# Designs tried in a protein design run: peptides against a protein of PDB entry 4HTP. Part 5

Target 1, 231 residues: chain A of PDB entry 4HTP
Amino acid sequence: SQTVASHVPFADLCSTLERIQKSKGRAEKIRHFREFLDSWRKFHDALHKNHKDVTDSFYPAMRLILPQLERERMAYGIKETMLAKLYIELLNLPRDGKDALKLLNYRTPTGTHGDAGDFAMIAYFVLKPRCLQKGSLTIQQVNDLLDSIASNNSAKRKDLIKKSLLQLITQSSALEQKWLIRMIIKDLKLGVSQQTIFSVFHNDAAELHNVTTDLEKVCRQLHDPSVGLSD

## One batch from the design tools (peptide; aimed at target 1 F36 S39 K42)

Design b1_p9_4_s2 (made by RFdiffusion4, then SolubleMPNN; from b1_p9_4, 5 letters changed)
Fold by OpenDDE base, seed 5:
Structure b1_p9_4_s2 (fold): chain B 231 residues (1-231), chain A 9 residues (1-9)
Amino acid sequence: as target 1 above (231 residues)
Amino acid sequence: MLTLEKLLA
């Protein structure tokens, strides 16, 4: 069945996340998230206008926004060091070069950006002059590839993990990769709490999640902001 | 303007 996620470019989510991160105030951060969410819901209504009882929801996006709450996928088995090595290989970076060393020593302060410990930001600057300006992946495709990575990690198929990672990387801009990395590492650094995200999504979302710990269920059952748990 | 809005226009 068709899903909203199959139509939404991953770039749109990433641009939203970037706006949230760059915003200083809570209100502005919330506004950016709300705008994305409202657009999603509007598109959902249009897409499923003639369909009842669809299972489609905001879940494909929510699980990327709150990756620490992921319970459906098994562990990716991917760390910063693995990604660093992959990028060095893929970009053909000299191993003793500045960019390779930045990636490998991401925890050490380098330069004026103060990005120490933030691998995704370091990667972004390395990737920016080298990668596509515009990605081509949808949110659905990103999730499919992440599912593949998790599955293959469980199966100890390193070759297939690499294949899926390469698909993600080669189809993504530097900005998209920055956020993808943060999703994989499960640290988005948005500056808004989980509670805030839930509260914007639905008034009952935090409560339902606290009981069920099922993010998909939360997104599905509380898809309509006007319909509560007790209705 | 988000892509979704463009798709609906």
Scores: peptide ipSAE 0.119, ipTM 0.835, DockQ to the pose 0.836
OpenDDE base, seeds 1, 2, 3, 4: peptide ipSAE 0.104, 0.119, 0.119, 0.103; ipTM 0.836, 0.843, 0.836, 0.834

Design b1_p9_4_s3 (made by RFdiffusion4, then SolubleMPNN; from b1_p9_4, 6 letters changed)
Fold by OpenDDE base, seed 5:
Structure b1_p9_4_s3 (fold): chain B 231 residues (1-231), chain A 9 residues (1-9)
Amino acid sequence: as target 1 above (231 residues)
Amino acid sequence: MLSLEKLLA
């Protein structure tokens, strides 16, 4: 069946995350998240206008926003060093070149930016002049590819992992890749707490998650902000 | 305006 995630560009989520990260105050961070969420819910209502009892929810986006709470897919088995090597290969970067060394030594301060230890930011600057300006992936497609990566990791199929990663990379802008990396590494650095995200999503979200630890269930059961857990 | 809103317009 059709899902909201199959229509939402991954770029839209990334742009929202970028706005959140760049915002200084909690209120502004919340505003950006709320705007995305409200737009999602509006689209959901329109998409499913003639369909009752759909299982579609904000879950496809939420699991990317709170990747630490992922419980459905298994571990990716991907670290920064693996990504660094992949980018060096894909971009045909000289191994002894500045950009390759930046990726490999991402933990070392470069002096140019306060990006020490933030591989995603380092990657962004390397990718920006080299990648597509606009990505083509939807949130659904991103999740499908991430599912593939996790599945193939469990099966120890490194070749297929690489294939899925290549698809992600080649169809994403530098900005999208920055956030994708952070999703894979499970550190978004948004500057807003999990509790805040849940509170904005639904008043009962934190409670339900604390009980169930099931992010999909939280998103599905509390899809409507006007319908409470006790209703 | 978010892309989703554009899709609905």
Scores: peptide ipSAE 0.101, ipTM 0.822, DockQ to the pose 0.940
OpenDDE base, seeds 1, 2, 3, 4: peptide ipSAE 0.082, 0.097, 0.094, 0.062; ipTM 0.810, 0.827, 0.824, 0.805

Design b1_p9_4_s4 (made by RFdiffusion4, then SolubleMPNN; from b1_p9_4, 5 letters changed)
Fold by OpenDDE base, seed 1:
Structure b1_p9_4_s4 (fold): chain B 231 residues (1-231), chain A 9 residues (1-9)
Amino acid sequence: as target 1 above (231 residues)
Amino acid sequence: MLSLDRLLE
């Protein structure tokens, strides 16, 4: 189907998130998010110019930006230790080597970066010299793979979970994987609150979410920033 | 510039 998410590279979202994370001020963080959102809305309007009553919305991106609010997709059943073991296997890292130990013991302060406890950052530095420089996945494809993981977790199909994870990993840059990990673990560390994200998205977003707890509904009903809840 | 913006050109 023709969705905005099917056209937006996952790399674009990740680069935006990276900019947000690196920005110190709230205003800068908001600016980066706004730029991505505005581009999304513009593309939406162009893509659906001759189509009314579309259900397409910012939801595919929003659920990755606010993964803690995910209600449609069930639990992945994936923890840092699982990812660590997967990376060790995939990258053929010596199990007693420095990088393997960093991944397995990510909570322990090691090195100069001070990223203890942030598995995604630890993984990033391990992956950076070993992964593709540019990924190939769209936001829709990422969500499809994440859906597969959750579904297969529910079905207790560990082999299929691994397969989907491998697809994500092998088609993603180190930076994209850093953010993907954070999405899976549900901690983006953006330095901007959920409330701020909602406020930038739409003035009524926080209110609607507070009532419905339905992120897709929020994104769909409040797709147009000029149309409020009471309109 | 994001890839999405390029798609609009």
Scores: peptide ipSAE 0.121, ipTM 0.829, DockQ to the pose 0.825
OpenDDE base, seeds 2, 3, 4, 5: peptide ipSAE 0.103, 0.095, 0.105, 0.106; ipTM 0.828, 0.819, 0.820, 0.824

Design b1_p9_5 (made by RFdiffusion4)
Pose (drawn by RFdiffusion4):
Structure b1_p9_5 (pose): chain A 221 residues (1-106, 117-231), chain P 9 residues (1-9)
Amino acid sequence: SQTVASHVPFADLCSTLERIQKSKGRAEKIRHFREFLDSWRKFHDALHKNHKDVTDSFYPAMRLILPQLERERMAYGIKETMLAKLYIELLNLPRDGKDALKLLNYGDFAMIAYFVLKPRCLQKGSLTIQQVNDLLDSIASNNSAKRKDLIKKSLLQLITQSSALEQKWLIRMIIKDLKLGVSQQTIFSVFHNDAAELHNVTTDLEKVCRQLHDPSVGLSD
Amino acid sequence: MLSMDEMLE
């Protein structure tokens, strides 16, 4: 019943992605990712130490790291133009104000929002990776159910409980373009030698994370 | 340091 994702602050995933994006070279981008992946695996063993048929995996984090491969969630129905309106309303931004104009007159949208949010209020987030996933699930379902009000509410939960950095990365997760500077092939290859292959056949991110959880155990086994 | 590593310590 328990998951690694319920114990990991979304902030740690975000700080990892930030350092990845910031790194100039491939080797350094891989290093930052590998450290998070390796810690996730160590904690997985400690958490599920004496457990039977464990289905937990790196999937809750991997689906955020390779969001363009997201299949289980339907479309979010979220445009950058409406996030701008949501922030203007939420932050009580005067429309003639400098911050409101930056959002309205839209180095992607996530960065603009980052610069707007950075000097403001909350500096430390509170959500876990699991809670972020649960809320993204509610947004996708409410888009399918044509409930734009429940989408606003769920997105407000995500935004108001998160730091500027987390919001920058959350926006990018929703738009499905992280701009990390490291390819999907590279990310799969760091995770597992066989991961790129398994994803080609299955097009199934959760299956790949679960089946190839152990790096020393290949597809042949 | 990652929170997972701190919990393991």

Design b1_p9_5_s1 (made by RFdiffusion4, then SolubleMPNN; from b1_p9_5, 3 letters changed; failed a check: a repeat of another design)
Amino acid sequence: MLSLDKMLA

Design b1_p9_5_s2 (made by RFdiffusion4, then SolubleMPNN; from b1_p9_5, 3 letters changed)
Fold by OpenDDE base, seed 1:
Structure b1_p9_5_s2 (fold): chain B 231 residues (1-231), chain A 9 residues (1-9)
Amino acid sequence: as target 1 above (231 residues)
Amino acid sequence: MLSLDKLLE
């Protein structure tokens, strides 16, 4: 069965997240998220107009926006140091070179940008001149690859983890990789709270999540903003 | 305009 996530470019989500991050006010951040969500719901209605009782929902996007609430996937087993080493290898960066050292020592301030401690930002600047300008992955494909990583981590298949990571990296722009890294590390730095995200999604979302801790259930049961939990 | 909006067009 077709899903909305199979049609939405990962780039669209990343662009939305970037806009949210760059926005200073809460209202502006909310607007950007709402626009993405509304577009998603409209597409859902069009895609499933002749199909009742579909299980498709905003969950594929929501689990990337709120990765700290992920419960379906097991741990990725990926830290910044692993990613640093992977990028050094993939990009053939000299180990004693400036860019390699930036990635490895991302916690230490090295420049005026104030990006110390944010590995994703450090990676972004290293990747920007070296990566594709536009990625090709859909949200579904990103989730599939992340599922693979988690599964293979559980199975201790390091080679397959690397393979999936390489697929993510080689098919993503620098901006997309910035956000992908943040999703994996589970810190998006959006400047908007989980509560706000839920409140924009549905009035009852926070309550349902507090009870169930099931993000998919929240997205599925509260897909329609006009249908409440008590209905 | 998001890509999804284009698909609805």
Scores: peptide ipSAE 0.173, ipTM 0.855, DockQ to the pose 0.969
OpenDDE base, seeds 2, 3, 4, 5: peptide ipSAE 0.165, 0.149, 0.167, 0.155; ipTM 0.850, 0.846, 0.850, 0.846

Design b1_p9_5_s3 (made by RFdiffusion4, then SolubleMPNN; from b1_p9_5 with M4L E6K)
Fold by OpenDDE base, seed 1:
Structure b1_p9_5_s3 (fold): chain B 231 residues (1-231), chain A 9 residues (1-9)
Amino acid sequence: as target 1 above (231 residues)
Amino acid sequence: MLSLDKMLE
């Protein structure tokens, strides 16, 4: 069956996340998230107009927004150093060159931008002049590739992990890769709390998650903001 | 405007 995630460009999520990150106030951050969520729900209603009891929900997006709460996927087995080496190889960067060293030594301040310690930001600037301006992946496709990475990590298939990573990288803009990296590392740096995200999603979301620790269940059971947990 | 909004139009 069709899902909302199969229609939503990953770029749309990344643009929303970027807006949230750039916003200074909590209210503005909430507004950007709410706009994305409302759009998602409207599309859901249209897509599933003639279908009752669908299992489709905001979960595909929520698990990328709150990657630290991911429980369905096993560990990716991917760290910043692995990504650095992959980018150096993929982009054919000289090993002793400025950009390669930036990626490898991302923790050391090298510039005025204050991006030290944020690998995703370092990667973004290296990728920006070298990558596609617009990606082609949907949220579902991103999740499928991430599922593949986790599965293959469990199976110790390094070659297949690399293949999936390359698919993600080659079909993503620099901005999308910035956020993808943060999703993999599980640190989005949005400046808004998990509690706030849940509260915007549904009034009972935080409570249900605290009890179940099941993000999919939260998204499915509380899909309708007007239907409560006690309902 | 998000792509989703355009698809509803």
Scores: peptide ipSAE 0.116, ipTM 0.829, DockQ to the pose 0.970
OpenDDE base, seeds 2, 3, 4, 5: peptide ipSAE 0.110, 0.110, 0.109, 0.112; ipTM 0.824, 0.826, 0.824, 0.827

Design b1_p9_5_s4 (made by RFdiffusion4, then SolubleMPNN; from b1_p9_5, 3 letters changed)
Fold by OpenDDE base, seed 1:
Structure b1_p9_5_s4 (fold): chain B 231 residues (1-231), chain A 9 residues (1-9)
Amino acid sequence: as target 1 above (231 residues)
Amino acid sequence: MLSLDKMLS
């Protein structure tokens, strides 16, 4: 069946996340998230106008926004060191060069940006002059590739993990890769709490998640912001 | 404006 996620560019989510991260106040951060969510819901209504009781929901996006709450897919088995090595190989960076060393020694500040310990941000600056300006992936495609990575990690198929990672990387802008990395490492650094994200999504979302620990169930049951748990 | 919004227009 057709989903909203199959139509939404991953770039749209990343742009939203970037705006949230750059926003200083809680209210501004909330506004950016709400705008994305409202657009999603509006598109959902249009896409499913003649279809009732669809299972489609905000879940594909929510699981990328709150990757720490992922329960459907298993661990990726990917760390910063692996990504560093992959980027060095893919970008043909000299191993003793500045950019390779920045990726490998991401915990130590080497520049003026103050991004020590934030591998995704360091990767962004390395990638920015080298990668596509615009990615081509949808949110569904990103999730499919992440599912593949997790499945292949469980099956210990390292070659297939690399294949899926390369697909993600080669079809993504530097900004999109920054956020992909953060999703994989499960630390978005948005500056807004899980509780706030749930509260914006639905007034009862936090409560339902606390009981079920099922993010998809939360997104599906509370898809309509006007319909509560007690209704 | 998000590209998603443009798709709805």
Scores: peptide ipSAE 0.126, ipTM 0.835, DockQ to the pose 0.796
OpenDDE base, seeds 2, 3, 4, 5: peptide ipSAE 0.122, 0.116, 0.115, 0.118; ipTM 0.835, 0.836, 0.832, 0.837

Design b1_p9_6 (made by RFdiffusion4; failed a check: a repeat of another design)
Pose (drawn by RFdiffusion4):
Structure b1_p9_6 (pose): chain A 221 residues (1-106, 117-231), chain P 9 residues (1-9)
Amino acid sequence: SQTVASHVPFADLCSTLERIQKSKGRAEKIRHFREFLDSWRKFHDALHKNHKDVTDSFYPAMRLILPQLERERMAYGIKETMLAKLYIELLNLPRDGKDALKLLNYGDFAMIAYFVLKPRCLQKGSLTIQQVNDLLDSIASNNSAKRKDLIKKSLLQLITQSSALEQKWLIRMIIKDLKLGVSQQTIFSVFHNDAAELHNVTTDLEKVCRQLHDPSVGLSD
Amino acid sequence: SLTMDELLS
């Protein structure tokens, strides 16, 4: 019943992505990712130490790292233009104000929002990776259910409980373009030698994470 | 340091 994702602050995933994006070289981008992946695997073993048929995996984090491969969740129905309106309303921004104009007159949207949010209020987030996933699930379902009010509420929960950095990366997860500077093939190859292959045949991110959880155990086994 | 590493320690 328990998951690694319920124990990992979304902030740690975000700080990792930030360092990845910031790194100039491939080797350094891989290093930052590998450290998070390796810690995730060590904690997985400690958490599920004496457990039986464990289905937990790196999927809750991997689906955020490779969001373009997201298939379980339906579309979110979220445009950058409406996030701008949501922030203007939420932050009580005067429309003639400098911050409101930056959002309205839209180095992607996530960065603009980052610069707007950085000097403001909350500096340390509280959400875990699991809670972020649960809320993204509610947003996708409410888009399918045509409930734009429940989408606003869920997105408000995500935004108000998160730091500027987490919000920058959350936006990018919703738009599905992280701009990390490291390819999907590279990310899969760092995770597992066989991961790129398994994804080609299955188009299934959760299956790949779960089946190839152990890096020393290949597809042939 | 990561939260997972702190929990393991």

Design b1_p9_6_s1 (made by RFdiffusion4, then SolubleMPNN; from b1_p9_6, 5 letters changed)
Fold by OpenDDE base, seed 3:
Structure b1_p9_6_s1 (fold): chain B 231 residues (1-231), chain A 9 residues (1-9)
Amino acid sequence: as target 1 above (231 residues)
Amino acid sequence: MLHLEELLA
């Protein structure tokens, strides 16, 4: 069955997240998230106009926006050091070169950007001159690849993990990879709380999540902002 | 989101 996530470019989500991060005020951050969400809901209504009983929801996007609440897929088993080594190999960076050392020693401030400790930002600047300007992945494809990584990590299939990571990397811009890394590491640094995200999504979202701890149920049951839990 | 708007048009 067709899903909204199968049509939405991953780049669109990343652009929204970038706008949220760059916004200084809470109100502006909320506006950017709301605009993305409203667009998603409109597309959902159009896509499923003739189908009343669909399980499709905002869940594919929400689980990437709130990755720390992921409960469906198992752990990725991926840390910054693994990604650093992968990028050095993939980009054929000299091991003793400046960029390789930046990735490996990401906790040490080496530049003017003050990005010490933020691996995703360091990776972004290394990738920016070396990667495609526009990615080709949809949100569904990103989730499928992440599911593959988690499954193969549980099965200890390191070669298949690498394969899926390479697919993610080679089909993503530097900006998309920045956010993908943050999703994998489960730290988006948006400057907006989980409570705020839920409140914008639906008035009853925080309550339902507190009871069920099921992000998919929250997204499905509270898909319509005008329909509450008591309805 | 410009892409979704284009798909709806």
Scores: peptide ipSAE 0.044, ipTM 0.774, DockQ to the pose 0.831
OpenDDE base, seeds 1, 2, 4, 5: peptide ipSAE 0.043, 0.039, 0.043, 0.042; ipTM 0.769, 0.756, 0.759, 0.759

Design b1_p9_6_s2 (made by RFdiffusion4, then SolubleMPNN; from b1_p9_6, 7 letters changed)
Fold by OpenDDE base, seed 5:
Structure b1_p9_6_s2 (fold): chain B 231 residues (1-231), chain A 9 residues (1-9)
Amino acid sequence: as target 1 above (231 residues)
Amino acid sequence: MLSLEKMLA
């Protein structure tokens, strides 16, 4: 069946996350998230206007926004060093070159930016002049590829993991890849708490998650902000 | 304006 996630560009989520990260105050961060969420819900209502009892929800986006709460897919088995090596190969970077060394030694302060320890930011600057300006992936496609990575990791199929990663990379802008990396590493650095995200999503979201630890259930059951858990 | 909103317009 059709889902909202199959229509939403991954770029839209990444742009929202970027706005949240760049925002200084909590209120502004919340505003950006709310705008994305409201747009999602509006699109959901339009898409499913003639369909009742759909299971479609904000879950595909929420699991990327709160990747630490992922319980459906298994571990990716991907670390920064793996990504560094992949990028060096894919971009044909000289191994002893500045960009390759930046990726490999991402924990070392470079002095140019306060990006020490933030692999995604380092990768962004390496990728920006080399990657597509606009990505083509939807949120659904990103999740499908991430599912593939997790599945193949469990199966120890490194070749297929690489294949899926390459698809993600080649179809994403530098900005999208920055956020994708953070999703994979499970550290978005948004500057807003999980509790705040849940509170904006639904008043009962934090409570339901605390009980169920099921992010999909939270998103599905509390899809309508006007319908409470006790209703 | 988000792309989703554009798609609905």
Scores: peptide ipSAE 0.079, ipTM 0.812, DockQ to the pose 0.959
OpenDDE base, seeds 1, 2, 3, 4: peptide ipSAE 0.069, 0.067, 0.075, 0.057; ipTM 0.807, 0.817, 0.808, 0.811; seed 4 fails the geometry check

Design b1_p9_6_s3 (made by RFdiffusion4, then SolubleMPNN; from b1_p9_6, 5 letters changed)
Fold by OpenDDE base, seed 4:
Structure b1_p9_6_s3 (fold): chain B 231 residues (1-231), chain A 9 residues (1-9)
Amino acid sequence: as target 1 above (231 residues)
Amino acid sequence: RLSLEELLE
């Protein structure tokens, strides 16, 4: 069946996350998230206008926004060092070159940006002059590829992990890759708490998640902001 | 500027 995630560009989510991160105040951060969520719900209603009983929900996006709460997908087995090496290889960066060293030594304060310790930001600046301006992946496709990575990690198929990563990378802009990296590493640095995200999503979301620890269930059961747990 | 795709060709 058709899902909202199959129609929403991953770029749209990344742009939203970027806006949230750049926003200084909590209220502004909330606004950006709410706008994305409202758009998602509106699209859902339109897409499923003739189908009352659908399992489609905000879950595909939510699991990327709150990757630390992921329970369906097993561990990726991917660390910053692995990504660094992959980028060096893929971009054919000189091993002793500035960019390669920046990726490998991302924890060391270097340069003027003050992005030490944030691999995703380091990667972004390396990728920006080398990547597509616009990615082509949907949220669904990103999740499919991430599922593949997790599955192949469980199966100890490093070659297939690399293949899926390459597909993600080659079809993503530098900005999208920045956020993708943060999703994989499970640290988005949004500056807004999990509680805030849940509160914006639904008044009962935090409670339901606390009981079930099931992000998909939270998204499905509380899809309608006007319908509570007690209804 | 070479895109990543172009770099992989």
Scores: peptide ipSAE 0.007, ipTM 0.455, DockQ to the pose 0.028
OpenDDE base, seeds 1, 2, 3, 5: peptide ipSAE 0.007, 0.006, 0.006, 0.006; ipTM 0.446, 0.448, 0.441, 0.436

Design b1_p9_6_s4 (made by RFdiffusion4, then SolubleMPNN; from b1_p9_6, 5 letters changed)
Fold by OpenDDE base, seed 5:
Structure b1_p9_6_s4 (fold): chain B 231 residues (1-231), chain A 9 residues (1-9)
Amino acid sequence: as target 1 above (231 residues)
Amino acid sequence: MLTLEKLLA
């Protein structure tokens, strides 16, 4: 069945996340998230206008926004060091070069950006002059590839993990990769709490999640902001 | 303007 996620470019989510991160105030951060969410819901209504009882929801996006709450996928088995090595290989970076060393020593302060410990930001600057300006992946495709990575990690198929990672990387801009990395590492650094995200999504979302710990269920059952748990 | 809005226009 068709899903909203199959139509939404991953770039749109990433641009939203970037706006949230760059915003200083809570209100502005919330506004950016709300705008994305409202657009999603509007598109959902249009897409499923003639369909009842669809299972489609905001879940494909929510699980990327709150990756620490992921319970459906098994562990990716991917760390910063693995990604660093992959990028060095893929970009053909000299191993003793500045960019390779930045990636490998991401925890050490380098330069004026103060990005120490933030691998995704370091990667972004390395990737920016080298990668596509515009990605081509949808949110659905990103999730499919992440599912593949998790599955293959469980199966100890390193070759297939690499294949899926390469698909993600080669189809993504530097900005998209920055956020993808943060999703994989499960640290988005948005500056808004989980509670805030839930509260914007639905008034009952935090409560339902606290009981069920099922993010998909939360997104599905509380898809309509006007319909509560007790209705 | 988000892509979704463009798709609906």
Scores: peptide ipSAE 0.119, ipTM 0.835, DockQ to the pose 0.838
OpenDDE base, seeds 1, 2, 3, 4: peptide ipSAE 0.104, 0.119, 0.119, 0.103; ipTM 0.836, 0.843, 0.836, 0.834

Design b1_p9_7 (made by RFdiffusion4)
Pose (drawn by RFdiffusion4):
Structure b1_p9_7 (pose): chain A 221 residues (1-106, 117-231), chain P 9 residues (1-9)
Amino acid sequence: SQTVASHVPFADLCSTLERIQKSKGRAEKIRHFREFLDSWRKFHDALHKNHKDVTDSFYPAMRLILPQLERERMAYGIKETMLAKLYIELLNLPRDGKDALKLLNYGDFAMIAYFVLKPRCLQKGSLTIQQVNDLLDSIASNNSAKRKDLIKKSLLQLITQSSALEQKWLIRMIIKDLKLGVSQQTIFSVFHNDAAELHNVTTDLEKVCRQLHDPSVGLSD
Amino acid sequence: SVLEELAEE
């Protein structure tokens, strides 16, 4: 019943992605990612130490790291133009004000929002990776259910409980373009030698994470 | 990080 994702601050995923994006070289981008992946695996063993048929995996994090491969969640129905309106309303921004104009007159949207949010209020987030996933699930379902009000509420929960950095990365997760500077092939290859292959056949990110959880155990086994 | 601390425990 328990998951690694319930114990990991979304902030730690975001700080990892930030360092990845900031790194100039491939080797350094891989290093930052590998450190998070390796810690996730060590904690997985400690958490599920004496457990039986464990289905937990790196999927809750991997689906955020490779969001373009997201298949389980339906479309979010979220445009950058409406996030601008949501922030103007939420932050009580005067429309003639400098910050409101930056959002309205839209180095992607996530960065603009980052610069707007950075000097403001909350500096330390509170959400875990699991809670972020649960809320993204509500947003996708409410888009399918045509409930734009429940989408606003869920997104408000995500935004108001998160730091500027988490919001920058959350926006990118929703738009599905992280701009990390490291390819999907590279990310799969760091995770597992066989991961790129398994994803080609299955197009199933959760299956890849779960089946190839152990890096020393290949597809042949 | 919190994850690193949990992993070290």

